# Peptides against a protein of PDB entry 7PB4: the designs that were tried, part 35

Target 1, 105 residues: chain A of PDB entry 7PB4
Amino acid sequence: KMLNIKEYKEKLLSTLGEFLEDHFPLPDRSVKKKKKNIQESSVNLITLHEMLEILINRLFDVPHDPYVKISDSFWPPYVELLLRNGIALRHPEDPTRIRLEAFHQ
Target 2, 218 residues: chain B of PDB entry 7PB4
Amino acid sequence: DALQMAVGYFEKGPIKASQNKDKTLEKHLKTVENVAWKNGLASEEIDILLNIALSGKFGNAVNTRILKCMIPATVISEDSVVKAVSWLCVGKCSGSTKVLFYRWLVAMFDFIDRKEQINLLYGFFFASLQDDALCPYVCHLLYLLTKKENVKPFRVRKLLDLQAKMGMQPHLQALLSLYKFFAPALISVSLPVRKKIYFKNSENLWKTALLAVKQRNR

## One batch from the design tools (peptide)

Design b1_p15_1 (made by RFdiffusion4)
Fold by OpenDDE base, seed 2:
Structure b1_p15_1 (fold): chain B 105 residues (1-105), chain C 218 residues (1-218), chain A 15 residues (1-15)
Amino acid sequence: as target 1 above (105 residues)
Amino acid sequence: as target 2 above (218 residues)
Amino acid sequence: VLFEMVQELVILTAL
């Protein structure tokens, strides 16, 4: 039973990875043109896969505060995708924090 | 005013107590349509209504009518477009709504205030080339967005494969020609020198409105 | 599809 759950979880992770690669492409990195004053923060955008990993890990590692701070690495369309699909929730008092939905509770 | 009441109706949803929900909906749609075609809509009104049109809150007929009247008074916020694309990712909108959105986006492209975040969406738009219904309009959008940095080997391969599947479509040829201009070493294939780039006229639905917007902003 | 896959993954991770 346990071996079968591990194998199934690995297969599901692989299938999710492939699905995300096929249907949710990475955003192109904006080469910030040298307009002088806007700080060249070459913000490395994370994948939707990485975003989900962060959210899942936070839910299990810190269950009493499962919220992740939205950084500049979080691509806004992916944040909105997760929120609008009911995969993630905004913190009620801090809209800059999101959590994964607790599907296991 | 009547427009604020109409926008508020779409945003907050129908108040349960209205006996004639359909008549109220139609009244508010006509209000939005009349103002949009006469004066254009403020960026804030477009932000609200565009989000509603793509959210699946209303039926496809209502969403189509809202999207057809997304005519700016002055500018469209880039953030409104980013939010709109997030709804396309959710996939709750119909195929016809997606086509209409891409037509709208091409038609209104010059009225979008900024392009920095829209340029980040390049990969998303490029993935939509595989949809046969979207492909002509996506090629036009990509033609407007493409920079040298977007021209990567894997995208060249995908475009050539798409051309092999679909044939020498004018919109694909236009985009491939632009890719060859930016990265001639990536495209060994001889492309016919087309003197004129022909895209489907996406602007036809808004031609009169776009002329009026350009006249008001002179 | 994405919702269902993430839901299943979360449930399996709790096990």
Scores: peptide ipSAE 0.442, ipTM 0.627, DockQ to the pose 0.317
Fold by OpenDDE base, seed 5:
Structure b1_p15_1 (fold): chain B 105 residues (1-105), chain C 218 residues (1-218), chain A 15 residues (1-15)
Amino acid sequence: as target 1 above (105 residues)
Amino acid sequence: as target 2 above (218 residues)
Amino acid sequence: VLFEMVQELVILTAL
């Protein structure tokens, strides 16, 4: 039973990863036209997969404060996608913090 | 150049020390409006001003006026649209600004230089169908963007669920008809044969300007 | 589909 759950979890993670890459890829910012001085801060955006991992880990590692601070690495469309689909919740007092929905409680 | 000074003012922000902040703001806004409606704006000027309009740097009235004058001289960069969608999701702009942006995006769609990156945003636009205020304009945008590869079973289900909730809306039926065209096996429901696809006329705000742009680029 | 996948993943992580 436990082995089957682990294998199923791995398969689900793989399927989720593929789904996220197919339907919600990061925009190719590589069209850095070489032109001058707008330091578009090369903030490396994280994938939606990585964002979900951070949120899941925080939910289980720190259940009393499951909120993650939105950093510059969080692409705003991903944050909005998670909020609109009911996957994440915004902190009621701090709009810069989000948590994963506690689907297991 | 008066336009460069105006764009620079919006980009750098108001200098704190000016006693006449509102008069200066209005002067620069009128400069941008006048040039945009007469000649259109360069792609670089649209890139700067579009981001400013959606960033929440200025009040809603100013942002609305800037967005209304985002008229290209020739083309709009798709990168400007991708950046704009990012700003839209930050939530610093009003609901009315979001609606205006989607109306603008539909109206200016043919003037966007490339569509490859915008097509990657398909899933994000599709998620915005749940917003009742955006739904008519998002359906129109999706109608312009939808390819066969975008027509998936889960999206068909979501559209049918929306139709069940909202009723048989003309814009939703138009999108469903396109989905049925690409994937007839996924849509068993008989869609009424509507002779005319009906979307809300998003172009009405820019109709005269768009005609002028098309005449200059011929 | 995304909601369902994430929900299932969270439930499986709690086990």
Scores: peptide ipSAE 0.465, ipTM 0.874, DockQ to the pose 0.363
Fold by OpenDDE base, seed 4:
Structure b1_p15_1 (fold): chain B 105 residues (1-105), chain C 218 residues (1-218), chain A 15 residues (1-15)
Amino acid sequence: as target 1 above (105 residues)
Amino acid sequence: as target 2 above (218 residues)
Amino acid sequence: VLFEMVQELVILTAL
């Protein structure tokens, strides 16, 4: 039973990953940042999969403070996608923090 | 030139633009408007100004005016559109600005240099169908973007559910008809054979300008 | 679909 749950979870993660890549891929920032001002930190955007992983992990690792701070690596469309679909919630007092919905409670 | 000064003002200008009658702001806005409607704007100018209009840097009235004059001289960069969509999701623009953006995007669609990255945004646009104010324009955009690979069973279900909720809207019917064309097996429902696809005339705001752009690029 | 997949994943993780 436990093995089947793990295998199913892995399969679900894979299927979710594929779904996210197919339907919500990151835009190719082939933005040739013109070389001028070097210091603009190339904020690497994370995938929606990685974002969800962070949110899920935070929910289980720190259940008393399940909120993740929105960083510059969080692509705004992904944040809005999660919020609009009821997958994530903004912190009521701090709009820069989001949590995964606790679907298991 | 006057346009460069105006663009520079919007780019570098006061972050807290007080909505007050800044004569300077009005002057620069009029400069942009005049050039845009007469000659169109360069892709770089559109890149800057479009992002400003959606960033929430200025008030809704200013943003609306900027967005209304996002008329290309030749082309619009796809990257500008991708950035714009990102700004729409930051939540600093009004609902009216979002509607105007989608109207603009539909009206200017043929002037966007590439579509590859915009096609990657298909899922995000599709998710915006739930917004009643956006739905007509998003349907039109999706009608322009939809390929066979985008027609999935879950999207068909969502469109049918939306139709059940909103009724048989012409824009939904147009999109569903396209879906049926690509994947007839997914849509068992008889769709009325509409010879003419009727979307709300998003182009009405830019009709004259678009004609002028097409004439200059011939 | 996304909601359902994430919901299931969260439920399975709680398990």
Scores: peptide ipSAE 0.460, ipTM 0.857, DockQ to the pose 0.365
Fold by OpenDDE base, seed 1:
Structure b1_p15_1 (fold): chain B 105 residues (1-105), chain C 218 residues (1-218), chain A 15 residues (1-15)
Amino acid sequence: as target 1 above (105 residues)
Amino acid sequence: as target 2 above (218 residues)
Amino acid sequence: VLFEMVQELVILTAL
């Protein structure tokens, strides 16, 4: 039974990864290196998969403070996607923090 | 004013106490429709109402009517479009609403204030090409958005596969021709040199309104 | 679909 759950979890993770890559790929940021000296901090955007992984891990690793700070690596459409789908929740007092919904509680 | 009351009704939802919820809804919907077609809506009003139309808060008939009257007075905020696309991903809207949204997005494309974030949604739009009902309108949208950096081998393959499945559709040919322009090495197939690119006329629903918007903003 | 997949994954991770 436990082995089947682990295998199923791995399969689900793989399927989710494929689904996210197919349907929610990161935009190709053409880093237009415009020559001007502004340190355009080429903030590398993370994938939706990586974002979900961070949120899931935080939920289980720190259940008493399951919130993740939104970094510049978080693509705003992904954040909005998660919030609008009810997958994530914004912190009530700090709009820069989001948590995964506790679907298991 | 009547419009603010109507928008506020849609935003806050129906106040429990009204026995005639449907009559109140219809009154406010007609108010929005009348103002939108006559004068257009402010960007803030479009932001609110567009999200409502796609959130699944109301029934499909109401959502369709709201979306049909998303006519700008001046501009549409790019943020409103990003939020709208996010709602499309929730899957709570009908297929007809999705089609209408893409038609709207193409029709209103020039009235969107910025395109930077919309260009980042390229992958989301490209994924929607697999929907047969969306494909013609998504191709038109992608034709407007596509830059050289978007033309990747895997996308070329997907377009060719779609063409193999659906046949030589004018909208697919238009997009493929643009892809060939940006990356001729990726498309070995001789595309017929169509002098005229033909997309389905997405503007037909808003033609009169769009003319009025263009006249007001001159 | 995404919601369902994530929900299932979270539930499975809690087990």
Scores: peptide ipSAE 0.436, ipTM 0.626, DockQ to the pose 0.318

Design b1_p15_1_s1 (made by RFdiffusion4, then SolubleMPNN; from b1_p15_1, 5 letters changed)
Fold by OpenDDE base, seed 5:
Structure b1_p15_1_s1 (fold): chain B 105 residues (1-105), chain C 218 residues (1-218), chain A 15 residues (1-15)
Amino acid sequence: as target 1 above (105 residues)
Amino acid sequence: as target 2 above (218 residues)
Amino acid sequence: MLREMVQTLVELEAL
């Protein structure tokens, strides 16, 4: 039985989610030791799954400008992971912008 | 004290109005260096200075000198290491600083208070193996971090691919041997029986300091 | 593996 493309997509998303949680979790920043170290920026970091979703959506929603600005919610190791694995590319003129690699071209 | 003033200078940045910015910077660097090599630094001081060294706030020469004196009095906080890895990935530090950081991390590994969060970074370190300059030091770090649960088929494939590309490097062979120990069924290739595992001696830069730290904490 | 998974997802979205 050919798995419906929708069912296959759902299964793949689930598998990806599990893989990302198992191998690339966010650091437990909840150990806010009470001390005033100013640089624990109250910035809510997004998951790698959410980051990929943003990049995929941008690629399809705005194909002429598929770049996403790196915000403070982007954990730098995730950005580096995507770049190093050839999943994302930096904008050639603006290193603060990244795009998903166009695998379908 | 002089150390607090020096750390405060690096944390707050140079006061624009100082006519002798370079002399002031050098004075504070020497203060940090002298205390670090003589007594070691407190975990809080390492937390501050390590982030500064990797943030790109200062020039490469200054960052290198700061990183070289990240010698603990007792322990390094794992949180400092996690933050440092984040800064490393921002790309504001030089390639030489990245190499030095991994050498430092390997050399200071036993002085890190906990390993739970560092173990969560396993996948990120593994992704850095493809960097030819980092690969020897990352292999050593992974050799220290690797548990049975980290040995996955996809990672084995990546290591074998790297070996095919780079040749039979001693550091790759060391890591592969550990992988084979944990999961012999995943590695069908006969690994040469190496009597000794050889990594680049990352500790050489801090050998004297590390001996002193170990002696003080006994 | 991660790249392959993401590639497959992108390919599926392009359909």
Scores: peptide ipSAE 0.497, ipTM 0.867, DockQ to the pose 0.279
Fold by OpenDDE base, seed 3:
Structure b1_p15_1_s1 (fold): chain B 105 residues (1-105), chain C 218 residues (1-218), chain A 15 residues (1-15)
Amino acid sequence: as target 1 above (105 residues)
Amino acid sequence: as target 2 above (218 residues)
Amino acid sequence: MLREMVQTLVELEAL
């Protein structure tokens, strides 16, 4: 039973990763390397997969404060995607913080 | 020149010392409007002003006026559109500004220099279909963007669910018809053979300007 | 689909 759950979890993670890469890739920033002057903020954007991992980990590691602060590494379309799909919610008093939705409650 | 000064004003913000901030803003806004409607704007000017209009730096009235005059002289950079979508998602712009942006994007679609990065945003645009105010314009945009590789079973299900919720909307039927064209096996439902595809006329706001752009680029 | 996948993942982590 436990082996089957672990294997299923690994398969689901892999399937989710592939799904996210196929349908919600980061935009290729490579085009702007030529024009020197636009301070493209050197901020490395994280993948949607990495963003979900952060949110899931926070939910389990700090269940009493499951909110993650939105950093500059969080691509705004990803945040909006999670919010619109009911996967994440904003903190009621601080719109710069988001949490994973509690699907079990 | 007067346009550079106007763009610089919006980019840098109002210099504190101007006693008549509103008159200065109106002067620069009129300068941008006049040039945009007469000659169109350079891609760099659109890049700057589009981000300003969507960033929430100014009030909704100003943002709306800026967005309405985002008329290219020649082309719009796809990078400007990608950045604009990012700003749209930050949530500092009004719902009306979001609608206007999608109308603008549809109207100006042919003037965007490249589509590769915009095509990568397909999933994000598709997620916006659930917004009743955006849905008609997003359907039109998706109709322009959709390739065979975008037609997936989960998206078909979502469109059918939307149709069940909203009824047989012309814009949704147009998109479903395109999906059926690319993947007939995924859509078992008999779609009415619509002889004409009807989207809301997003171009109406820019009709005269678009004609002028096409004439200049011939 | 995305929501369902994430929900299932969270449910499995809670186990």
Scores: peptide ipSAE 0.496, ipTM 0.866, DockQ to the pose 0.328
Fold by OpenDDE base, seed 4:
Structure b1_p15_1_s1 (fold): chain B 105 residues (1-105), chain C 218 residues (1-218), chain A 15 residues (1-15)
Amino acid sequence: as target 1 above (105 residues)
Amino acid sequence: as target 2 above (218 residues)
Amino acid sequence: MLREMVQTLVELEAL
């Protein structure tokens, strides 16, 4: 039974990954870094999959404070997507923090 | 030139626009408006000003006026649109600004140089259908973007659910009709054969300007 | 669909 759950989880993660890549890919910022000296910190945007992984992990690792601070690596459309779909919630007092929705409550 | 000074003001100008009727702000805004409506703006100017309008750097009234004059001389960069969508999500712009942006995006769709990256945002736009204020314009945008590969069972279900909630809206029917065209097996419901696809005329704000742009680029 | 997939994943992780 446990092996089947792990295998199913892995399959689901794979399927989710594929789904996210197919339907919610990051746009290629082919922004040619024009050499203007502004250290535009090459903010490495994370995938939606990685974002979800962070949120899920936080929920289980720190259940009493399941909120993740939105970093510059969080692409705003992904944040909005998660919020709009009821997958994530903003902290009521700190809009820079989001949590995974408690689907079991 | 006067336009460069105006764009520079918006780009580099005061972080907090003082609520006071800054004569300077009005002067520069009028400069941008005048050039945009007469000649259109260069892609680079649109790139700068569009992001400013959506960043929340200025007040809603100013942002609205900037968006209304985002008229291209030739083309709009797809990158500008992608960046704009990102700014739209940061929550610093009003609901009315969001609506105006989608109206603008639909109106200017043909002037966007490429669609590959915008097509990648299909899923994001589709998720915005649940916003009642945006829904008519998002439907129109999706109608322009939808390819056969975008028509999936889960999206069909979502559209039908939305129709059940909102009723038989012309814009939803238009999108559903397109979905049925691409994937007739996924939509068993008889859709009224609408000979004329009717979307709210997003173009009304820019109709004259768009005609002028098309004439200049012939 | 996305919500359902995430929900299922969370449910599985909770087991």
Scores: peptide ipSAE 0.535, ipTM 0.894, DockQ to the pose 0.333; fails the geometry check
Fold by OpenDDE base, seed 1:
Structure b1_p15_1_s1 (fold): chain B 105 residues (1-105), chain C 218 residues (1-218), chain A 15 residues (1-15)
Amino acid sequence: as target 1 above (105 residues)
Amino acid sequence: as target 2 above (218 residues)
Amino acid sequence: MLREMVQTLVELEAL
């Protein structure tokens, strides 16, 4: 039973990863390199997969404060996507913090 | 020139010392408006001003006026559009500004230099269909962007669910018809063969300006 | 679909 759950989890993670890459990829930043002068801060955006991992991990690691601070590495469309789909919630008092939705409630 | 000074004002922000901040702002805004409607704006000017309009740096009235004059001289950079979508998601602009942006994006779609990056945003635009105010314009945008590879069973289900909730809206029917064209097996429902696709495009705010742009680029 | 996938993943992690 545990092996089946682990295998299913791995399959689901793989499927989710593929789904996220196919349907919600990061914009290709390759074009930005030529015009030197826009100090677009070289903030490395994380993937949606990585963002979800952070949110999931926080939910389980710190269940009493499951909120993650939105960093500059969080691409705003990803944040909006998670919020609009009911996957994440903003902190009621601090809009710079989001948590994974508690799907079990 | 006057336009460079105006763009620079919006980019750098108001210098604290001007007693008549509102008059200065209005002067520069009128300069941008006049040039945009007369000649169009360069891609670089649109890049700067579009971000300003969506960043929440200025009030809604100013942002609306800036966005209304985002008329290209030749082309709009797709990078400007990608950045603009990011700003929309930050939530510093009003709902009306978001609607106006999607209207603008549809209106200016043919003047965007490339579509590759915009096509990558397909899933994000599709997620915005749930917003009742955006839905008509997002449907139109998706109608322009949709390729066969975008037509997936889960998106079909979402569109059908939206139709069940909102009723048979012309813009939704147009998108569903396109989906059925690409993937007839996914849509068993008989869609009324509407010969005419009706999007809320009849009153394009930029109709006259777009005609002028097309004439200049011929 | 995305929500469902994430929900399932969270449910599995809670197990």
Scores: peptide ipSAE 0.499, ipTM 0.866, DockQ to the pose 0.331

